# Peptides against a protein of PDB entry 6TME: the designs that were tried, part 55

Target 1, 324 residues: chain A of PDB entry 6TME
Amino acid sequence: NRLKRAYIALQAWKKAFYSDPFNTAANWVGPDVCSYKGVFCAPALDDPSVLVVAGIDLNHADIAGYLPPELGLLTDVALFHVNSNRFCGVIPKSLSKLTLMYEFDVSNNRFVGPFPTVALSWPSLKFLDIRYNDFEGKLPPEIFDKDLDAIFLNNNRFESTIPETIGKSTASVVTFAHNKFSGCIPKTIGQMKNLNEIVFIGNNLSGCLPNEIGSLNNVTVFDASSNGFVGSLPSTLSGLANVEQMDFSYNKFTGFVTDNICKLPKLSNFTFSYNFFNGEAQSCVPGSSQEKQFDDTSNCLQNRPNQKSAKECLPVVSRPVDCS
Target 2, 324 residues: chain A of PDB entry 6TME as posed
Amino acid sequence: NRLKRAYIALQAWKKAFYSDPFNTAANWVGPDVCSYKGVFCAPALDDPSVLVVAGIDLNHADIFGYLPPELGLLTDVALFHVNSNRFCGVIPKSLSKLTLMYEFDVSNNRFVGPFPTVALSWPSLKFLDIRYNDFEGKLPPEIFDKDLDAIFLNNNRFESTIPETIGKSTASVVTFAHNKFSGCIPKTIGQMKNLNEIVFIGNNLSGCLPNEIGSLNNVTVFDASSNGFVGSLPSTLSGLANVEQMDFSYNKFTGFVTDNICKLPKLSNFTFSYNFFNGEAQSCVPGSSQEKQFDDTSNCLQNRPNQKSAKECLPVVSRPVDCS

## One batch from the design tools (peptide; made by RFdiffusion4, then SolubleMPNN)

Design b1_p11_7_s3 (from b1_p11_7, 5 letters changed)
Fold by OpenDDE base, seed 4:
Structure b1_p11_7_s3 (fold): chain B 324 residues (1-324), chain A 11 residues (1-11)
Amino acid sequence: as target 1 above (324 residues)
Amino acid sequence: SKLEELVQSLK
């Protein structure tokens, strides 16, 4: 019986709670698992006459504990939302049995270990949120072979390079922010046909921005701030016809910020502060437009306020990185 | 779908 398996799983999970400050699992008693707080039942897809546990929502429960392997008995779960808790340990490999997994949100917890590769085993996964954890190591390339709508990886301990498979992603939103990713942004990024928002903030990314970024016609948010990027901004950025928010601040960019970038038709905010730009078009000057906000602070611009000293600028500006 | 309804109920 599917509900009997669910009962075993949920009781094992309740035993794995160290703290339940809101008494969320107080009613997790007896065989009627569908009455459990945060447990949602639905008719099974293969047999509408059979009621199964289809969803878990324990968001914002502040529960301390771990995910026991018995959770692999919840084979009908399509929605697993347990964000904003204090769950620790690793994501159990036994969750590979949850073949209907559609949305997996374990964000804002204390999970550790490598990327939860069990997520790659779910054929129907559309939403993956693992942000605000302590996941570490390399991102598996296969994550971008998944037909995901959103990929939230930010605020973890991921390291190594961003996989070249990123270009295969169908995700509209991808966050890499506040990790330890290194190397260049892959040139394959331009193949992300559905991308609306991408965030690279606060990594150790370096090298030149790939020209292929300009192929991201649907991108509305592009944030590459707080990295080690070098060289000039690609001229192909003029192709970002829908970009609204663009941030290149806190990098090592050089060269001239062009009119073609600052005149992007949907651009509302463009931050390029804390770089080594040595020139900007008049259209890039803060206050030049009522519809657009610019920040040119702490560059190597002439006749602009709040710029770097000549002593700080000269060593970098005199050694431009050729990205061609 | 019933799944979509469930998703809406969880949000």
Scores: peptide ipSAE 0.038, ipTM 0.774, DockQ to the pose 0.418
Fold by OpenDDE base, seed 3:
Structure b1_p11_7_s3 (fold): chain B 324 residues (1-324), chain A 11 residues (1-11)
Amino acid sequence: as target 1 above (324 residues)
Amino acid sequence: SKLEELVQSLK
């Protein structure tokens, strides 16, 4: 009996709660698991006459605890939403039995350890949110081989380089922000055919921006701020026909910010502050447009306010990194 | 499907 297995799993999970401030699991009593708060039942896909646990929603419950291995008995779960709790430990490998997993949101918790590779075992996974945790180590390249709509990795402890497989991703939204990623952005990034939003904020990324970024014709948000990027902005950025929000602030960029970038047709905000740019086109000057907002603060620009001193600029501007 | 309805109800 599937509901009997679900009962075993849910009772094991209730026992794994250290704190339930809102008494969310107070009604988790007896065999009628479909009446449990945050447990949702539906007819099974393989037998419509059988009721199964198809979803979990414990979002914003502030529950402290861990995920016990018995959760692997919830084999019919397609939706697992447990964000904004205080769950700790690791994601159980037993969740590999949840072959219908479609949306997995464990964001804003206390999870630790390596990337939850069990997520790679789910053939139907479309949404993965693991942000605001303490996941660490390398991002497995295989994450981008999956047909995901969104990948939220931000605010973790991920290290190493971004995998070259990123170009295989079909995701519309990808966040890397506030991790410890290092190295260059892979040139394969230009192959991300469905990308709308990508965020690299607050990593240890470095090197030149790849020219292939200009192939991201559907991107509306591109944020590479707070990294160690060097060199000039790629001239191919003129290909970003749909970009609305672009941020390159808090890097080590040099060279000239061109008209071709600042005149992008959908550009609403372009922030390139806190770099070492030594020139900008008139179209890039803050206040030059009513439709576009620019920030050129703290560069090496002549005749602009709030720029770096010559002493700060000269060592960097005199030794530009050639990205050609 | 009923599962799809459930998905929508959780969003």
Scores: peptide ipSAE 0.033, ipTM 0.757, DockQ to the pose 0.388
Fold by OpenDDE base, seed 2:
Structure b1_p11_7_s3 (fold): chain B 324 residues (1-324), chain A 11 residues (1-11)
Amino acid sequence: as target 1 above (324 residues)
Amino acid sequence: SKLEELVQSLK
């Protein structure tokens, strides 16, 4: 009986709670698991006469505890939303039995260990949110082989390079922000067909920006701020016909910020502050447009306010990185 | 909720 398996799983999970401040699991008593708060039942896909646990929603419950291996008995779950809790430990490998998993949100918890590779085992996964945890180590390249609509990885402890497989992603939104990613952005980034928003903020990324970024015709948000990028901005950025928000601040960029970038047709905000740019086009000057906001603060620009000293600029500007 | 709508879509 599927509901009997669900009962075993849910009772094991209730036992794994250290704190339930809102008494969310107070009614988790008896065999009628479909009456449990945050448990949603539906007819099984293989037999409409059989009722199964199809979803879990424990969002914002502030529950402290862990995910026990018995959760692998919830084999009919397609939706697992447990964000904004205090769950700790690792994601159980037993969740590989949840072959119908469609949306998996464990964001804003205290999960630790490597990337939860069990998420890669789910053939129908469309939404993955693991942000605001303590996941660490390398990002598996296979994550981008998944047909995901969104990939939220921000605010973790991920290290190493961004996989070259990123170009295979069909996701509209990808966040790498506030991790420890290093190395260059892969040239394969230009192959992302459905990308609307990508955020690299607050990593240890370096090298030149790949020219292939200019192939991201549908991108509306591109944030590469707070990294170690060097060289000039690619001239191919003129291809970003739909970009609205662009941030390159807090890097080590050099060279000239061109009209072709600052005149992008949908550009609303362009921040290139806290770099080593030594020139900008008149169209890039803050206040030059009523429709566009620019920030050129703390560069090596002549005749502009709030720029770096000659002492700070000369060592960098005199040794431009050739990205060719 | 979005979850309820999705659960209903499974019916």
Scores: peptide ipSAE 0.031, ipTM 0.760, DockQ to the pose 0.207
Fold by OpenDDE base, seed 5:
Structure b1_p11_7_s3 (fold): chain B 324 residues (1-324), chain A 11 residues (1-11)
Amino acid sequence: as target 1 above (324 residues)
Amino acid sequence: SKLEELVQSLK
């Protein structure tokens, strides 16, 4: 009996709660699991006459606890939303039995360990949110082989390089922000055909920006701020026909910020502050447009306010990194 | 779809 398995799972989970400040699991008593708060039942996909637990929504419950292995008995769950809790430990590998998993949101918790590779086992997964946790180690390349609509990885402890498989991603939104990613952005990034928003904020990324970024025709948000990027901005950025928000601040960029970038047709905000740019086009000057906002603060620009000293600029500007 | 119905039920 599927509901009996669900009962075992949910009772094991209730037992794994250390704190339930809103008494969310107070009604988690008895065999009628479909009446449980945050438990949603639906007719089974394989047999409409059978009622199954198809969804969990415990968002914002502030529950402290862990995910017990018995959750693997919830084999009919397609939606698992447990964000904004205090769940700790690892994502149990027993969740591999949840073959219908479509949306998995464990964001804003205290999960630890490596990337939850169990997520890779779900063939129908479309939404993955693991942000605001303590996941660590390498991002598995296979994450981008999945047909995900969104990939939220930000605010974790992920390390190493961004996989070259990123170009295979069909996701519209990908966040890497506030991790420990290092190395270059893969050149394959330009192959992300559905990308609308990508955020690299606050990593240890370095090297030159790949020219292939300019192939991201559907990108509306591109944020590469707070990294170690060097060299000039790629001239191919003029191809970002739909970019609205662009941030390159807090890097080590050099060279000239061109008209072709600052005149991008949809550009509303372009931040390139806290770099070593030694020139900008008139179209890039803050206040030059009513429709566009620019920030050129703390560069090596002449006749602009709030720039770096010649002492700070000269050592960097005189030794530009050639990205060719 | 049944999934869509479920998603709607969670909202």
Scores: peptide ipSAE 0.041, ipTM 0.787, DockQ to the pose 0.507

Design b1_p11_8_s1 (from b1_p11_8, 5 letters changed)
Fold by OpenDDE base, seed 5:
Formats: structure tokens, sequence, C-alpha cells
Structure b1_p11_8_s1 (fold): chain B 324 residues (1-324), chain A 11 residues (1-11)
């Protein structure tokens, strides 16, 4: 019986709770698992006459504990949302049995270990949120082979380079922010045909921005702030016809910020502060437009307020990185 | 963070 298996799983999970401040699992008693708080039942896809546990929503329950292997018995679960708890340990490999997994949100927990490769085993996964955890190591390239709508990886301990397979992603939103990613942004990024928002904030990324970024016609948010990027902004950024929010602040960029970038038709906010830009077009000057907001603070710009000293600028500006 | 709020809205 599917509900009996679910009962075993849920009772094992309850036993794995160290703290339940809101008494979320207080009613997790007896065989009627469909009455459990945060447990949602639906007719089985293969047999509408059979009721199964189709979803878990324990968001914001502040539960401390771990995910026991017995959760693999929840074979009918398509939605698993345990956001904003204090779950620790690793994601059980037994979750590979949850072949209907569609949305997996374990964000804002205390999960550790490598990337949860069990997520790669789910053929129908569309939403993956593992942000705000302690996941570490390499991002498996295979993540971008998944037909995901959203990939949230931010605020973890991921290291290594961004996989070149990123170009295969069909995700509209991808976040890498606040990890330890290093190396260059892959040139394949321009192949992300459905990308709307991408965030690289606060990593150890370096090198030149690839020209292929300009191929991201549908991107509305591009944030590469707080990294180690060098060189000039690619002229191909003029191709970002739909970009609204763009942030290159806190890098080591040099060169001239052009009209072609600052006059992007949908651009609302463009922050390029805390770099080593030595010139900007008039269209890039803060206050030059009523419709656009610019920040040119702490660059090497002449006749602008709040710029770096000549002493700080000269060593960098005089030795620009050639990205050609 | 501001980022987190934005990202939450995207869910």
Amino acid sequence: as target 1 above (324 residues)
Amino acid sequence: SRLDKILEELK
C-alpha cells in the first residue's frame, strides 16, 4: 500500500526531527498521512482511485533534523518544499526512487556535502532550489543537461569553474551568487536561449567577459558584480535588447563604457561602480537620463565625483588587459 | 538580502 509506505517514511522523518518549534509534526500520528500538516495527497497518476502523497510543504517550519533514507518510500511525491528549516546532513540517495519529482526546494537549510546528484536522477525535474545551504565541491556539468526552468545555487560553498554545459540549459533563471566559483564564464553562455536572469554575484570568477554574452537576447537581469573580471566590457553587450538590470560593479574592468551599452533600449539600472573604467559616454553619466539610473562611483573617470585616486588608477589603467 | 527577495519572487 502506497499510503502505508508513506506512513513509514513520514514517521521515520518525524523521528529524525531534533526540534519542531511550531509543532508542525504534532498531528503526524496515525495512518491517515493525508491529514498530516504539510502533507498533500492527490490521486495517483497511474490509478485515479488510489490516493497518494504527492507533495510535501514544510516551508518556514524552522524544523531541525535530517532527511532519513526512508523518505525514498515517498515514491509518488512530485513537489518537495522544505524551504527555511534547519535540516542538516546530506540529501538521501534513496530519493532517486521519487521518479515523479517535479519541484525540489531544500533552500535555506543546513545541508552539506557535494552537489546532491540524486537530483540528476529525476527525469521530470523542472525546479531546483538548493540555495542557502553548505553544499560544496564541483557543480556537475550534467545539471545543465536537465530541462530545468530555474536553477538556484546561490549561497553555498561550490567551487571550481562554471561548466561549459551551461549553454545547454533551458532555464530562465540561474543563480551562482555567493559561492566560490572560479575561472572564466564559458563562451557557451550565449547559447542559453531561454535565459532571463543570471546572477554571478560574489564569486571568484575572473578573466574577460565572453563576447557571447551579447547573444542573450532575452536576458533582463545580468549581474556579474563582486568578482575578479578584467578587460573592457564586450562591445557585443549592445545586443542585450531586453536587459533591464545590469551590474558589473566591484570588478577590475578597464576601458571605456560606451553609448551602445548605456543606450540599451530596456536598460533601467546599470551599475559599473568600483572598477577601473577610464572613460564613459555622456549617456552613461548618472543623471543624464530620467528613465535610467547609472552608478559610475569609484572608477578612474575624469571630471566625475567619487573616483579613485590617480595613484590607484594609474597602475591598472596603464596596463589594460587585452581581451581580443 | 535584496537578491533573495527577488529570487523568491521568481518562484
Scores: peptide ipSAE 0.026, ipTM 0.569, DockQ to the pose 0.048; fails the geometry check
Fold by OpenDDE base, seed 4:
Structure b1_p11_8_s1 (fold): chain B 324 residues (1-324), chain A 11 residues (1-11)
Amino acid sequence: as target 1 above (324 residues)
Amino acid sequence: SRLDKILEELK
């Protein structure tokens, strides 16, 4: 009996709670698991006459505990949302049995260990949110082979380079922010045909921006701030016909910020502050447009306020990195 | 943070 298995799983999970401040699991008593708070039942896909646990929503429950292996008995779960709790430990490998997993949100918890590779085993996964945890190590390249709509990885402890397989991703939103990613942005990034928003904020990324970024014609948000990028902005950025929010602040960029970038048709906010740019087009000057906001603070621009000193600028500007 | 705003809009 599927509901009996679900009962075993849910009771094991209740036992794994260290703290339940809102008494969310107070009604998790008895065999009627479909009445449990945060448990949602639906007709099984293979037999509409059978009721199964199809979803878990424990968002914002502030529950402390861990995910026990018995959760693998919830084989009919397609939606698993447990964000904003205090769950710790690792994601159980037994969750590989949840072959219907469609949305997996464990964000804002205290999960540790490597990337939860069990997520790669789910053939129908469309939404993956593991942000605001303590996941560490390398990002498996296979994550981008998944037909995901969204990939949230931000605010973890991921290290190493961004996989070249990123170009295979069909995701519209990808976040890498606030990790420890290093190396260059892969040139394959330009192959992300469905990409709308990508965020690299606050990593240890370096090198030149790949020219292939300009192929991301559907991107509305591109944030590469707070990294170690060098060289000039690619001229191909003029191809970002739909970009609205663009941030390159807090890097080591040099060169000239061109009209072709600042006059992008949908651009509403372009921040390139805290770099070593030595020139900008008039169209890039803050206040030059009523429709666009620019920030050129703390660069090496002449005749602009709040710029770096000559002492700070000269060593960097005199040694521009050639990205060609 | 700017990230938080973006993430809120995506929720």
Scores: peptide ipSAE 0.021, ipTM 0.513, DockQ to the pose 0.041
Fold by OpenDDE base, seed 2:
Structure b1_p11_8_s1 (fold): chain B 324 residues (1-324), chain A 11 residues (1-11)
Amino acid sequence: as target 1 above (324 residues)
Amino acid sequence: SRLDKILEELK
């Protein structure tokens, strides 16, 4: 019965293919779905004597088409990997029936519409990759209530603010890069206990950086480049004991870059170029260390090469934003 | 693939 349902689902999906350049679904014929290319069967969790479709891997197949509602019949699927295709439309709500979903990768496709809220219905979800699509609108706050190991949201059309619930996330990697997020980074960010990598690149984020960033003791990568952040760098950044890569470039930061930041023990690369910093410690100067790389290009620094003109600097430096 | 590795580990 379960394999019959899977057959119906997979045949409906094959019919939803507009193009299959590599003939990936050429062998999708007949009732033996476990022999289908990219279909993986395993013993059912509730009955080891029953074989079920447990995984789909169609990565890099360049298939054009859509996801039909009949995919909801694949109720035993725990792994769904269909990245690097040309699937379009929306993620079907019928996928809510896939209660065993553990890893969901639909990255590098042509999906549109709001955030796929069906992903929030999966109680056991650990990996979510929806990057490189055309998802739009607000990010649901509930995404960070999920016990996810990784959250990849980059290269979409998400708007609005980053939810305050971010502090509840147990994810080691979170990417917001190349969206349209706006507002401030929530102060709750400091509560992300398992965070190793966080990327905010290329959004419309603004305001001051919260002091609570300094509580991210396990972070190795922190990239906030290409936004509209203002004010001075928080002094609490000296608490980032494990940071290796830090990028604040292409913002509107002002003030002094301190020794306490540039002397972080594991810091290998610190980019703070294309801001309005008016001073830096000697330890922040490019070439001052053999072990660390710095970029101070296009700031308002005295006696440094490749800085902004006085005309560009004066209006900003003379009106520093107080983040206190 | 990543899926193959995971499936092998589950066996």
Scores: peptide ipSAE 0.023, ipTM 0.700, DockQ to the pose 0.288
Fold by OpenDDE base, seed 3:
Structure b1_p11_8_s1 (fold): chain B 324 residues (1-324), chain A 11 residues (1-11)
Amino acid sequence: as target 1 above (324 residues)
Amino acid sequence: SRLDKILEELK
């Protein structure tokens, strides 16, 4: 019965393929769905004597098509990996029936519409990758209430602010890069207890960096480059004991880059180029360390190469934003 | 890009 439902779903999906350049679905014929390329069966969790479709892996198949609602019949699927295809349309709400969903990877496709809220309905979801699509609108705050290990949102069309619920996230990796997020980074960011890597690159984020970033003791990668951040770097950044890669480039930061930041014990690369910093500690100077790489290009630093002109600096440096 | 490499390694 379960395999019959899977057959219906998979045949409906095959019919929804516009192009299958590698003939991935060529063997998708007959009732033996467990022999289908990219379909993986396993014993059912509720009855080990019953074989069910537990996984889909169509990664890198370059398939053009859409996800039909009949995919909701794949109720035993825990792993759904269809990255690097040309699937279009929306994620079907019928996938809410896939209550065992553990890993959902639809990255590198042509999906559109709002955030796929069906992902919020999966109680056991641990991995969510929707990067490199055309998802748009607001990020639902509830995404951070999920017990996810990783959240990949980069390279989409998401807008509005980052939800304050971010502090509830248990994810080790979160990517916001290359979207249209605006507003400030929420102060609740410091509550992300498992965070190792966070990427904000290439958004419309603004305001001062929250002091609470310094509470992210386990962070190894912090990239806030290519935004509209202002003010001085928080002194609390000295608390980032494990940060290895830090990038604040292409913002509107001002003030002095301190020793406490540049002497972070695990810091390997610190890029703060293309800002309006008017001073830096000696420990921040490129070439001052063999173990650390710094980039101070295109700031308002005195006696440093490749800096902005006085004409460009003066209007900004003379009107520093007070983040206190 | 650097981002692409990081993201690929994490996958």
Scores: peptide ipSAE 0.023, ipTM 0.522, DockQ to the pose 0.045

